# Ledger of designs, part 314: peptides against a protein of PDB entry 3WG5

Target 1, 218 residues: chain A of PDB entry 3WG5
Amino acid sequence: LAKNIVYVAQIKGQITSYTYDQFDRYITIAEQDNAEAIIIELDTPGGRADAMMNIVQRIQQSKIPVIIYVYPPGASAASAGTYIALGSHLIAMAPGTSIGACRPILGYSQNGSIIEAPPKITNYFIAYIKSLAQESGRNATIAEEFITKDLSLTPEEALKYGVIEVVARDINELLKKSNGMKTKIPVNGRYVTLNFTNVEVRYLAPSFKDKLISYITD
Target 2, 218 residues: chain A of PDB entry 3WG5 as posed
Amino acid sequence: LAKNIVYVAQIKGQITSYTYDQFDRYITIAEQDNAEAIIIELDTPGGRADAMMNIVQRIQQSKIPVIIYVYPPGASAASAGTYIALGSHLIAMAPGTSIGACRPILGYSQNGSIIEAPPAITNYFIAYIKSLAQESGRNATIAEEFITKDLSLTPEEALKYGVIEVVARDINELLKKSNGMKTKIPVNGRYVTLNFTNVEVRYLAPSFKDKLISYITD

## One batch from the design tools (peptide; made by RFdiffusion4, then SolubleMPNN)

Design b2_p30_2_s2 (from b2_p30_2, 15 letters changed)
Fold by OpenDDE base, seed 2:
Order: sequence, then C-alpha cells, then structure tokens
Structure b2_p30_2_s2 (fold): chain B 218 residues (1-218), chain C 218 residues (1-218), chain A 30 residues (1-30)
Amino acid sequence: as target 1 above (218 residues)
Amino acid sequence: as target 1 above (218 residues)
Amino acid sequence: KPGVEIQALRGGKPAPARPELTVEIKLNTK
C-alpha cells in the first residue's frame, strides 16, 4: 500500500522574497510527490508584507495541504508569520511558542525606533488579516486585535480563541492530533480531510542558498 | 593646508536593511574624517520602504553633505532610489541613467504579477515623496508623478525639471560642477556651500558582508 | 510587527526588473 508521504521543512528568520522561494520550493517538492501534506516548521519575527502576501497566495494555490507549525518551543509566528499561518490549511503551535503581534510598521528609524504605519496602511492590513481569518473559519476578532492591540497569544489561548487548530509538542503529536481534521481552507476547491494513519515523514533540508540567506538575514 | 576629503562609495542592488547598514557605515566613516562630502554612487531598482525611509533619515542626520550620484551609465535610482536621492543634499546623474518609477507595490504574486498597493499606501508615499521634494526645493509635481504616472526621467529631463542638480559623466566632472553649490537640505541646520577646489578623493570599498549580500540579493 | 517594504518582489518568474516599493510587515524585536 503506497505510503502517504508527509514532508516537513523549516522556515526560520525574516520573511523575505527568499522566504517565498523557500515556500515555493518546499511546496513544489511535496506537490510533485503527491504528498498527503507538507508541514512547515515556522519561526519568524516577521518580515516583508509583499513576501508574506505572496507566500499566502502560494499556500492557497497549493495542490496539497500546507500545515504551519510554530516550532520549536520559543519560536514565534510573529507579524508576517501570523498572516502566513492564517492563510494556511492548518495551524499548529508547540508549547512555549507565540502567535500575533501583527501591527504593520513602515520600518525602523536610524535610532531604532519604529516608524508607525499610517492609518491607511494599518486599515488595509486589518481588512486583509480579517479576510484570512474569515476565509479559514478562524477568529477574525482576535485577528484584528493582533494588529489593533499588537496582541500576542500562547498556543493554549490561540487554540481556545479559535485562531489555531492544534497544540503539539512535536511532529508525531501533530500528526496524531491533526489526523482526521479538515483543512481550514480548500485544496483545489475542496476541504481535505487529513489522513496521517500510515505516513512516511520526510524532512526537507534548506538549500545551500537558503542557509546562506538565513545566515545573512539573521 | 589640510586637504578636504571627499569619500566615494557604491551602493548597488536592492534597498534593504543591509543597504541601511551600508549607508550608515559609509556616512559614519566620512563623518569621522570630517569629510567635505560623501558621494554615493547609486544603482538600484528599488527595495524596502522601511529601509528607504531609514536611509533618508540617516542622510538627513548626516554631519556632512551626502551626494547621491546615479552611476554608472545604465544605472537607475528607481523606486526607493528616487526617494533616497530626493532626501539627499545633492543629486547627480550620469548620462544614460534614469530616475523615477516610484509607484509603491505590495509585491509580486506567485505568478510574478504586481500586487498593487492600496490607495491608502500610495497616497501616503505621494505625501512623503512630495515632502522630500519640497524640503529640498525640488520639483514636487514631478515627484508626485513619479508615483501617479510611474514616471521615469533622463538626467537631462530631471535637471530641466528641477529634480536633480547635476549631470556628470564621472566623479571629476561631478566635483567640478557641484563646486560652489549649496546643499539642497541642511547639514546640522545649515545649508552648506560645497568646496571641491582642493579635495582628495577616497574610495570606500564594500565590506565583505556587503559583497556577500549583494551577491545573494542580485 | 509587520513593516511596509518598498521592495521589488523577485518572487516567481523573473519579475520584470521593475522598480518596486513594497510594504514590509516586520516585528521589531529590538
């Protein structure tokens, strides 16, 4: 009986155009093998809005379920990471991780101070994050508060409030808990029920280019 | 008689947080030596708005005049590069270069299509670019059109329209033509008259890190 | 915190070398 394959890949650091390339590469590999799903272990303080939006689109266009897993303990899906998670087929968090803090900024001043985004930009991303939450059947009120209050949540809070679907300590627990769950967004127009009963886990390593960029951007 | 020093450094490629570090490093070196000015040879297709705004602030906080020189022929101060130029003490362009194309975008879709910035963001940057032009006594109407029409100008057009101050083929011609010009923005609260009559030109090399990032981002 | 970037997104097909200003959403961890 053909083993269902689940890919696991890591994305760490800032969300950039290169991060898009990583997502695209990872998802493409998993699509080529007709994987049951790909799990992206995510640890990000945030990054570019453009890259983030492109990543969200890439996930939404995936031929297979894309699970965002905030991992390891101590990791965050902060800022852009939250948007990416909310755009995905399933969100999981490890204990000791966080999600949220989504307030847009224009950048940092020379003195390291935050340059606030104008209300016009902030409002755009409020609408955008709410749309992601609504499209995925997640808590749109909390999604808005990720911006308006710069709210951050624990895994337990995020689960409780219907922002995420799973709290899991590791990949095995994630597979176990998410088995039989429906994707929160469609895959090729259909909500897919995840089947992790007989899966082979395959880890995808970052490319040399991935490692180099991470080294430079971290 | 103490030779006035003019530093020349190159910034090429995308405007990123690393580009800010380059600007900061270059300007700091020139400040430490009490240089008459620093000339930044700029060739950029654009980049991050946050990095751009930070670079503009860094230039505006410079203790010495910062001259942006769009160089070599074929180079551009496109998008973010135009903002940086408009935020500087003097803009020069080499023949065969361009300036403009400042329309904000949110990024590229997976299919490579541009994600347009919402009107709210576009309007913010219209106000911002106009402020830079006005503060520097440059053409604010054209600055707006760099966004609204995605306008690009030749050096001759940019000079004619009062967007830039100098057209120069090389550093020597730049120094000659800009000698005796007043900075378009203040240095420490004062408009400085450039004195390039007896200057030593010192070229600053990119750091190893600079080279590596350029290699990765290009 | 997500920041607005004015970047040329080079994701996917070689985006035509268009000058781009992109909004970044970064968390300021400083």
Scores: peptide ipSAE 0.050, ipTM 0.306, DockQ to the pose 0.089; fails the geometry check
Fold by OpenDDE base, seed 4:
Structure b2_p30_2_s2 (fold): chain B 218 residues (1-218), chain C 218 residues (1-218), chain A 30 residues (1-30)
Amino acid sequence: as target 1 above (218 residues)
Amino acid sequence: as target 1 above (218 residues)
Amino acid sequence: KPGVEIQALRGGKPAPARPELTVEIKLNTK
């Protein structure tokens, strides 16, 4: 029996393999409790492509809906964060947040300049991001343009273009607006209708390990 | 009903978030088929700490035993690979392989010199690697020395010191020797007695995605 | 921040400064 529980957890900072651990831990806890969903409050400037792809896979393997919520105002789901969002069961954004800017880079040179990715890598990620958008029934053209044009969108634009599903100011509004929505990708092979009627919201704190690793990687 | 299936997959190269994806994919396939175990033929010089920690967590969450097999001869479970091994349900090594050299570094400077990790990071990984060893009933002192002395061991030494469980020349010998062994860590909360009697060995090939990402990251 | 790499300190070959093709998908803040 699904518990009327919605977990909320925060993931902030660069997308790294540590960020994957956070996703995995948070989702696992919510799965164990048979939660209705987990909401990940995401604020990221981007990060590693490999970590991003792992996070996407972990989300896709989730036994419960994983909602990416770009939150709070001023936050972004930039670069890797956009891929993660596009790989999720539902995307929400708070007013004053952004999504996009997905151009892959090889890193930064010694002088801090961007090392451009070769066309082969860029094309790979174009195909990948389009796949995520298509599988989730989101705007694949815009997803491509997140790379090719380094496009960034407001929540209103992202909603308008069919990139995201919800604009919400807070968790309560998110729950209200997403109640009755179907997940954009399957959960355990099925599209799930979200039921946020009479849910208990449970916040997950970073583990001590999470805090330590975040501190070490910051 | 457990199928008399043992999966074998290869993971080679640097431990990255892509390596995590490989682990996750391989383990997931084996879980879905209710395999008796999966054997990961591991050959790594090390890699990212965050990816390593994620891999360890994924192994620990596996519904089936994950056997790390340092293979083929000449391979290593170096650095991050050692942590992964210590986090697994069973460690095997082929003759002519090595394990250890786990000292964390912050990376390489512009001139290619190692940037040493601050004591805080080193101490964190000492605690972490000792935890993995202790939880698996393996030699925690040697695990610490993998960092503090940058110790590397042969299969014979690693077996002697209680770091690993099996020395095996090939998959067949591994299956034979590990048959009837208990996992060193729980599977779904239980220590499992490995049953490799009349098993079908199934090799997992790298996905196209795996090949592409490996090619991109090489 | 430099990621903690747990690499085998093998002797002196500088890990080829191949920029670990850490395909960083970061905001290209121009």
Scores: peptide ipSAE 0.054, ipTM 0.291, DockQ to the pose 0.047; fails the geometry check
Fold by OpenDDE base, seed 1:
Structure b2_p30_2_s2 (fold): chain B 218 residues (1-218), chain C 218 residues (1-218), chain A 30 residues (1-30)
Amino acid sequence: as target 1 above (218 residues)
Amino acid sequence: as target 1 above (218 residues)
Amino acid sequence: KPGVEIQALRGGKPAPARPELTVEIKLNTK
């Protein structure tokens, strides 16, 4: 019986236009092979809002389920990473990871202080993050508080509050726990039930460009 | 009496070509104003080696002292950040920061595992980091161990081992403690004694581009 | 040139990821 393929790829570091290229490449490969899903092991402190929004769009346009997995222990889906996660078909977190702290900033001042986003921008992202949460059936109140309070959550808290779907130690546990779950957003306009009963896990290596970009960004 | 100007700027996130542009802009502004020094508040997990090397060169070519200050508490001069620090005229760290973990990688594999740099690349960066340490009169053995052992140090350890020059809680304490210190590398071919007795602190805001880039990279 | 990343290996105390969402404010000055 031809094993269903699940791809696993890593995205680490700041969310940039190069990170978009990584997402696009990884998802495209998995789409081409008609994979059951792709799992993106995400570890990011955040990044560019424009790149983040493009990544969310790319995930939403995926022909296959895209699972964001905050991994390994010590990793974060911080700031932009939270938006990406909330825009995905399934969110998983490893123990010892975090999610949240989504307040938009304009950058850092000359003295290294955060330049706060004006209320118009903050409100835009509040609306945006709430939209992502609502569309995925996740906790929109907490999503708002990721911005308004710079809230950060543990995996257990995030699961408890209905922000994420899975807490898993590794890919095998993730596959086991997510087997039979429905995607939180549609794939090609349809909610998909994940089937991980007979799967082959394939790991995607970063391209030379991805390595270079990660080298540039990390 | 015209106050000597000390510029303070923040660089946060991954070291990229855009980070180079930030360093170049900040240093250029400080040079144009004939500042006594520029303090770069650095918080980085690392980044691109090419960008890092360019940043080091830009620091070394500065017409004024460039002080790397690992700030605020919780910040790191990790990986590429350590090289940048070692290439600077003075290194300071705030309590609760870290420096080190400099092993070069080629990126992350498909499964998110680190792709190790081949020995030729690792050895290149060992030689490079040792050169930076030696040129600045800092601990070259520890600099090597930042790579070979992925060593990370606290500010107190880094000071004790002669990796850094100052532990300071804030800019005011940094200025106070570094006053009268000689630069660890030359400025225009000459070691400079820092004079912070009568200074005005000016904070440099990120450019719109810097904000955008930080947004892209953070 | 092989892209070399000099990143902190994950083993360091994650510097509290200062979560940044940097927004390009295209200030539409209208």
Scores: peptide ipSAE 0.045, ipTM 0.252, DockQ to the pose 0.067; fails the geometry check
Fold by OpenDDE base, seed 5:
Structure b2_p30_2_s2 (fold): chain B 218 residues (1-218), chain C 218 residues (1-218), chain A 30 residues (1-30)
Amino acid sequence: as target 1 above (218 residues)
Amino acid sequence: as target 1 above (218 residues)
Amino acid sequence: KPGVEIQALRGGKPAPARPELTVEIKLNTK
């Protein structure tokens, strides 16, 4: 029986336009093979909002389920990473990771202090993050609080509050726990039930370009 | 003095993945020439939400200002078209056009009746459209009402309520009226003041592919 | 009549944030 393929790829570092290229590449590869899903191991402190929104879009256009997996322990889906997660077909977190802290900022001052975003911007992102949560059937109140309170959650809290779908220590546990779950958003216009029975896990290596970009942006 | 270039292209018909390709192509051409702006003459009854959201993203990633111009008279930026407009750097409308009617639907039944979207979807789009309005400094209350009341506005109403920036009969009047306006959203991270002094207008013809797609989707 | 198939926004596509919106929430991992 031809094994269903699950791709796994890592995205680490700041969310930039280059991170979009990574998402696009990884998802495209998985789409070409009609994979059951792609799991993106995400570890990001955040990044650019434009890139984030593009990534969310790319995920939502995916012909296959895109699972955001905050991994390894110590990783975060912070800021932009939270939005990306909320835009995905399924969110998983490893123990010892975090999600949240989504308050938009304009940047950092010379002294390293945060330059606050004007209310117009903050309100936009509140509406945006709430939309992601609502569409995916996740907790929109907590999504708002990721901004308004700069809230950060543990995996257990995020699961409890209905922000994420799975807490898993590794890919194997993730596949086991998410097997039979429906995607939180449609894939090609349909909610898909994940079938991780008899799967082959294929790891995608970062391209040379991906490595170089990671090096430049770190 | 090298004239600043303004590109003009038309997008007509349903918003689909192919419409995204049109936006991407047109904007890319204008970006390559470092145009002062691109004006997209938009006439759409709406279309797919995924394609719409991708288009909005592509516009927001543009290296140059993207002006959505609901044109000619009789045209509409209906449904998905409204979202696209709200996501753009500037909205203009010709007299005799309309904008709005943004209530999400699941499609049409065999009898031609609307299949209503579930509240979860509707609420998502409310949040989404409000976010677009808020980010662009446009009327978020009216943006919500485009969904909740399925509101449609004339150009004059849309201008009055702060949904759009310009009412113009043609490209020349549009350029004249929008000259010196700031983009409603950033271009490459900055709000740009449009400079339509001493510009060359270049019309982009639809590709053969664009024509074929339009024919298939009409 | 083209359906306002707003169906596909069900995927939580956020309104594209302005490029200026650096949601750089850099968690300063100290």
Scores: peptide ipSAE 0.022, ipTM 0.190, DockQ to the pose 0.093; fails the geometry check

Design b2_p30_2_s3 (from b2_p30_2, 15 letters changed)
Fold by OpenDDE base, seed 4:
Structure b2_p30_2_s3 (fold): chain B 218 residues (1-218), chain C 218 residues (1-218), chain A 30 residues (1-30)
Amino acid sequence: as target 1 above (218 residues)
Amino acid sequence: as target 1 above (218 residues)
Amino acid sequence: MPGVELEALRGGKPAKARPEVTVEIKLNTE
């Protein structure tokens, strides 16, 4: 039986293989405790495509709903963060956050300039981001424009255009607004109705390893 | 450096968790030997959606091109097999094979009748199969019709409609025809041009475990 | 600028197996 428990964890910074390990750890803990859901407070400027795709896959393999919450105010789910969000069971954003700007790049040159991706790579990611949007019943046209126009949206715009599901100021408002919503993608092959009635909120802290890695990469 | 080696392995029967283990083993062996590609001779009537999705993911994570070859004549990539093919780097079919018939079901009742999937599940798989087609630059309309019309196609039709890339009678013809083709999805983030000039073909046999499981499930 | 870096699309740890989906994809036996 699902425990009336909701986990909350924070993931901040560039999307890397270490970020994957954080997602995996957090989701695994919540799965083990048979939580009602896990909310990931996400703040990222983007990162590695490989790590992003692995994270999306890990979310899609979750035994419980994974809610991506772009939080706190001032945070973003930029680039890789948008893909991660679109691959999740529910997207929420706090006021003053942003989502989008997903144009793929090969990397940065020695002078810090962007190395542009060839059209074939860009087209691959257009197809990929559209697929994530379509699978989740979110706006695939806007998802494409996150790449083709490098578009970024406010929470209000993202909600209006059907990119996200919830605008919430804090965890309590998120729980309240998402209560009774169905997941945008299946959990174990089933669309799940979120039940956040009388839930215990448990916060997960970064592991010692997570803190150390964050410290080394800063 | 990629060894001028192409692996060939066979996967036959219903798509299950054991089938995933076979894919994982075969691809891992080919990756370890830095093969030019692996060709999976596929013959399946369908199977479990969870196993199918895991297999697709495993293929997409391959360090080398994974070619799905619907073989021998009389074989099919039906249902789950179609999804697997659409998730691969190249699809080939032998004459006298078929692909399609992808309508999802909840299972079989005690009387052997099909339990229909609810519209929400059907729509999920429509979105999923279309995403696979779009990502691989294959015909997404036909991919949808594999579900909505339970459509099945011959190799000639599948090639004509842009579902598959190669019609080949045997491994030698497949290697010849696919030589110089680009993968339909990236390998390690790059579209790869297949080089089958002067390749050694290595056949992988089922493991003892694979044989035992096949024997138990028959 | 926020961007998705494409150095290696596949460099990550293999994802855990997807949750068991109760939906089967099989040919309708007419």
Scores: peptide ipSAE 0.031, ipTM 0.183, DockQ to the pose 0.136; fails the geometry check
Fold by OpenDDE base, seed 3:
Order: C-alpha cells, then structure tokens, then sequence
Structure b2_p30_2_s3 (fold): chain B 218 residues (1-218), chain C 218 residues (1-218), chain A 30 residues (1-30)
C-alpha cells in the first residue's frame, strides 16, 4: 500500500557536490518508502554549476515527485537554487523569500571581485535555464532574464509570472495548496497528480555525513 | 536481449561536482542500453570530498557494473580517485599508474600551502575509506594507510595487497582478465559475474557540457 | 568563513596552487 507519507528535508547553504549527496540521499529514502512526495526546504545563495546540473538530473530521475520549497521566510533559491527549482516537479515559496539572480560567474578573484564568465558560458546557461523552464511549462522569458538581467523575484511575482506554482507559509499550507496539482515535469515518464489527503509528514534529518560536510563548509 | 555491450568513458582531472555529472551521465547511458558493464578510464589527482562521496554513491546505485580503470600509463587514481575506485564494482590499473595518497585536507592557503584537516575530519575519512574497502572485500588496512601514511601504490603492489583486482595494459586485456570475475560489491543487491565474451566496445565521448566544464576547470 | 573546500583528496604532488579556479560557476547572489 503506497504509504500516504510525505517526506520533508532541509537543504541549506552553497550548492556543492555535497548538496547533491543530500538530494540523492533524501530522494532515495523517500523512493524506498514509496512516499507520495518529498519536499525539500531549500535555502541557498547559489553554488557550483556542475553540482546544480547533477541535482537537476537527480531530481528528474526521481521515482517520486520532488517539490522544492524555498523556506523559511528570509530564505532564497538564488542562482543555482533557481535552476534546481526549475528542474523540479513543483516549486513553492514562502512569503519573504526570493528566487533568481542566475548569472554565471567563473568565480571570485583574490580580491573578492567577480570573475565574469565568457559569453560562451553565459549563453550555454541561458539555453539551459530556458530549457528547464520550457520543459516544465514555466516562464522561459523570465528564466532567461534571471541571467541577462540578474533578475530576482518575490514569491508573488514568481507566481504571477508563471515561474513557480505555490506560495505557502508552511508545510501544511503547501500540502493543502498543492493537493491535486499535476507535476510540472514527468515522474517516471508520467505527469503525476499530487495527493496530499491524509498524509503523514516525516522529517528527514541530515545524516552525520551531512552535518559534517555542513560543518566543514560553514 | 541484454546487448553484449561494454561502454568505455574517460574521466580526467579534478574530482568535482562536474565529475559527478560525468559519472552520472555515462552510467545512465550504459544503464539505458543494459550494457554488460561500463569501464571508466580514470585519471585524477583528486578533488572534492563531497563530489567523491556522491560519485561513490552513484556507482553503488548503478544498475550495471562500474569498472574503474586507472588509465592510461602515467595516470593516477589519487586521493578522491582512490575512494571512487574502492567504491566501485571492480578496479583495474594500467602499468605505470598509481593509486592512493588519500589524506584529507581542508584546502590550500593563498600561498599554496596545505591547510590540514582537523583530526575529526581525518578520522571520519579513515572510517569511510575502511568501510569502502571492507564492503568490497579489499584491504582495509592499506586503505587506512592511504590516509595515515599518505601511501601510494603501484598497480602490482595494489594487486598484491588486495586493493585492486586487475592489472591490464589496455581495454582488451582488461576485458579478458576480468571476464568471469564477480563484482566486489553488489549490483542491484546481487554480486554479478562479469561476462565479456563477444562484447562490443562502445566509447562514450564527453558531452558538450562535460567539455565546457573541463575547459573551465582546467 | 574559509571556503570549506571539503577535503580535496588531493594526490601527493602539491598540485601547483593552480588557483583552484574553482571555476565555481557560482550561481551566487550578489
């Protein structure tokens, strides 16, 4: 019997290869239990493009819906976080959060200045982010502007412009509002209608490994 | 009909989140075609621990055997590469390659000096690398010494000490020698006997993305 | 906070401080 379980896990900080590990672990746990979905509470300033792409791919390979929830208030899905969100089955944001600012950079110089990405790289990511938006039926024009204008949006703007699907204050409101929604991308080749009626919410804690990496990266 | 296909792909350079993407892409392609195995020609000086752990996990989740082949002569599976190898279904090395040197570091200072990892981190990785060795029936004592003594081994030594399974000069010799061997870790919960009789070898080229990342990281 | 480069399992030769061009294509917020 498909357990009416929804998992919730937190991912906070820079998007790195470790963040991928967290996503992979969390999704795997939820897959093993045939959860209705996993909600990832995401708060990130961005991170590595490579890790981001891997995370997107892992989400797209998920056997269950992966909901990105920019949470709590004050959190962001900035840069890499936006790409991840756009690659997911459903995006929600809490009031007082932000999404966008996706301009690629090569890194920071020793003096802390941004090293600009060459046009070739920028154009690659423009194409990539537009693809994510188009595949999910989200606003590809705004997705492009996340890069070209370094645009950041509020939850209300993001919803209005068709970048995200839900604005919710907490997990309970998210479950309520997203109940009956179809995933924006397929799960195992099919669009899934989310069923959050009579669900048990289970919170996943970071593993010791996750804590260690966070400690090391903080 | 399980196609008698063996995929071969190259991963070269630092282990990063991009390297994870490469592993994931290559393994996914091989999985989709129900390949007998994928051979990853690995040449790495090491890289990020987080990316490494993700790669190990991805390999362990593979639906097909993943063979790490330290190749060509002059290549290494250094540091992170050793962990990846120890997490794989079979390890091979070409003559003139090396494996080991797994001491964790926090990074490099601005002056290029190594920032030492605190004992807590070092001990974590000792436990981790020993676990990988033990799970695969490989030499856990040597695995520990890869960290504690920063030990590096030749292919012949690594074979002798039970760290690796095969020394091979090229793909053809690798296939010949590994034919009939059991994987050192399970594939989908079962130890698999490799069957490389009458196989077609298919080489996977890096994607444009892979090339771009390599270009950016080089 | 120093970029916790989680442990570069860096092999023996001091890789020239190639500036880890951590080409962190950092999708970082300003």
Amino acid sequence: as target 1 above (218 residues)
Amino acid sequence: as target 1 above (218 residues)
Amino acid sequence: MPGVELEALRGGKPAKARPEVTVEIKLNTE
Scores: peptide ipSAE 0.059, ipTM 0.300, DockQ to the pose 0.091; fails the geometry check
Fold by OpenDDE base, seed 5:
Structure b2_p30_2_s3 (fold): chain B 218 residues (1-218), chain C 218 residues (1-218), chain A 30 residues (1-30)
Amino acid sequence: as target 1 above (218 residues)
Amino acid sequence: as target 1 above (218 residues)
Amino acid sequence: MPGVELEALRGGKPAKARPEVTVEIKLNTE
């Protein structure tokens, strides 16, 4: 019996337009091969809101389940990463990772101080993040608090509060724990039950371009 | 029995004079074919007030129902998009979208700070947005708060508060849920009951010009 | 458009000002 394929790819660093290109490329490859899912190992401090929103859209348009996996230990789905996770079909976190801290900012002043977003922008992203949470059946109150309190959570807290679906130490544990779970948002209009029985894991290497841009933006 | 036609077109990006041209073109095509309705998949951060007002007027002059559908997930009917929605025959939102944040601004300063509109302009748009809400039988108090509090809402909140009519994941669900609904404003002087039974969905592709301008304005 | 950044309020390194997601009703100043 032909093994179901699960792709694994890594996205690390700031969320930018290039990060969108990485998501798009990785998901496209997995879609083309009719993979059971793609796992994106995410480690990001955040980044651009525009790129984030485009990434969320790309994930939600995916023909296959996209699992955001905050990995490895020490990684974060911070800020934009939280939005991306909340927009995905399943969220997993490794122990020793974090999620949250989603308050939008306009940037940094010359002295390194944060330029606060006006209430308009903050309220926009509150609505946006709550909508992502609600649509995925995740904790919208906590999603709001990721902004209003700049809250950050451990994997255990995030699981407990219904923000994420899985805590897993590695890909094998992730596959085991998420096997039989339904996607938190639809894939092609349907909630999909993940089947990680008899799976082949395929790792996608970053392109040369991916490596170069990560190097330039890091 | 000849199927009733529902057109679907996408408008994405900033609301400009070119966005007016897109609305005009799409609605005109649908009018010419005596479509049951046109669904405009809207994703906008806002834009120009003049263009917005012209778009609202064009929608209100439509010979067929114009449904504003905030789509896909992650999209917004922000700022000008909210006014456009409130001026339309029916508003739908996909889960993971938002509406609101309508406070008028004069622009952005060099430092990225908002240049506030003077009270006269703000009050004008308060009156305008309330009028749109009242005319469509939508929540005028919330419409005002879209400006005064720069409020943004989830689809569920917007539905709950009577700002929108439908929450739908896709076009099929939208058609199903909105079938038998009356338009919130008249079409050719009459409130129309939407009939989405035995419908053919026709997608309007953006013109080359539409694509180019979207590229330039994004 | 000036960048709205969704950055984790981590400590002091100035992240490069990215362009803002601007929800604007730009009123044309006559």
Scores: peptide ipSAE 0.040, ipTM 0.296, DockQ to the pose 0.060; fails the geometry check
Fold by OpenDDE base, seed 1:
Structure b2_p30_2_s3 (fold): chain B 218 residues (1-218), chain C 218 residues (1-218), chain A 30 residues (1-30)
Amino acid sequence: as target 1 above (218 residues)
Amino acid sequence: as target 1 above (218 residues)
Amino acid sequence: MPGVELEALRGGKPAKARPEVTVEIKLNTE
């Protein structure tokens, strides 16, 4: 029986247009090989909203399940990372990671102060994040509070509150726990049951550009 | 019996000269009131090495115990924050927080890429962080690996490896667990046993400047 | 010693601004 292939790739740092390129590349590779899924090990403090939205769209357009795995311990799916996670087919977190803190900003002033987003923009992202949560059957109230209260959650809290689907220490535990789970959003219009029986795990290395970008974005 | 006063203050964001001013102000207030200790709720991704060193020095010069508490869940004592923690009288972490990732950099290029520190500087900080660990009776090997491997640890790992002293969900649990512990470094030349029996907790609000700085630095 | 910035855990923003977990919305101000 042909082994189900699961790809694993790492995305670390700020969410930018370059991060979009990474997501696109990784997902495309996994699609081309008809992988059962791709796991994106995500560690991000956040980044650009435009890039985030494009990434969410790319995930939603994926021909295969995209699992966002907040990993390793100490990693976060913060701000833009939370949106990306909520837009994905499955969210997993390692112990010692965090998710949330999604308050939008316009940027930083010359003195490094936060430029607050106007209420219109904040409200837009409240609606957007709630939509992502609702579409994925995740906790929309908590999703809103990620913005309104700048709430950050542990994996255990996020699981308990129905924000995420799995707490796992490593890829092996993730595969074990997520085996037989249905995707939280459709893949090509259908909810897919993850089949991680008899899988081959393939690790994707960053391209030279990806590495350079991580240096730029790190 | 006069209640022992414990101050709690929050320091969030990048470590800068302004962060030094916050530490100095908070510790000074607690010193003036002869507090049993001050707990600094720390959430930092890191920052300037010069400011970090000054903060460490200010903590070491404190007339009262300074407890670094990585809080709330999702917070980190990353990079400079780890050095600060290792320079303190006690380290506590909340579940879902992280510590480590201490590799020094010279800064970011115009394109946002990391400018790596030359080996001389990296080696300097290896020696420095090991010194902080050794002086506080904490794991110097792990302290080195925070730099050489950019290691990040969960609270449970950090406790297990002897990097930190307490894992606590909140201030009340921190006080309970740290009661009767000896400071890991001297206070005015003496190791102090923390007495959190019959304490009054006083929360310090950020000054207007501190808030402005948080806006600048957040 | 030259201003060694200890790598903030990549909080998103460039060195000057604290890595807020920020969704940076560049409003294209036309």
Scores: peptide ipSAE 0.021, ipTM 0.239, DockQ to the pose 0.069; fails the geometry check

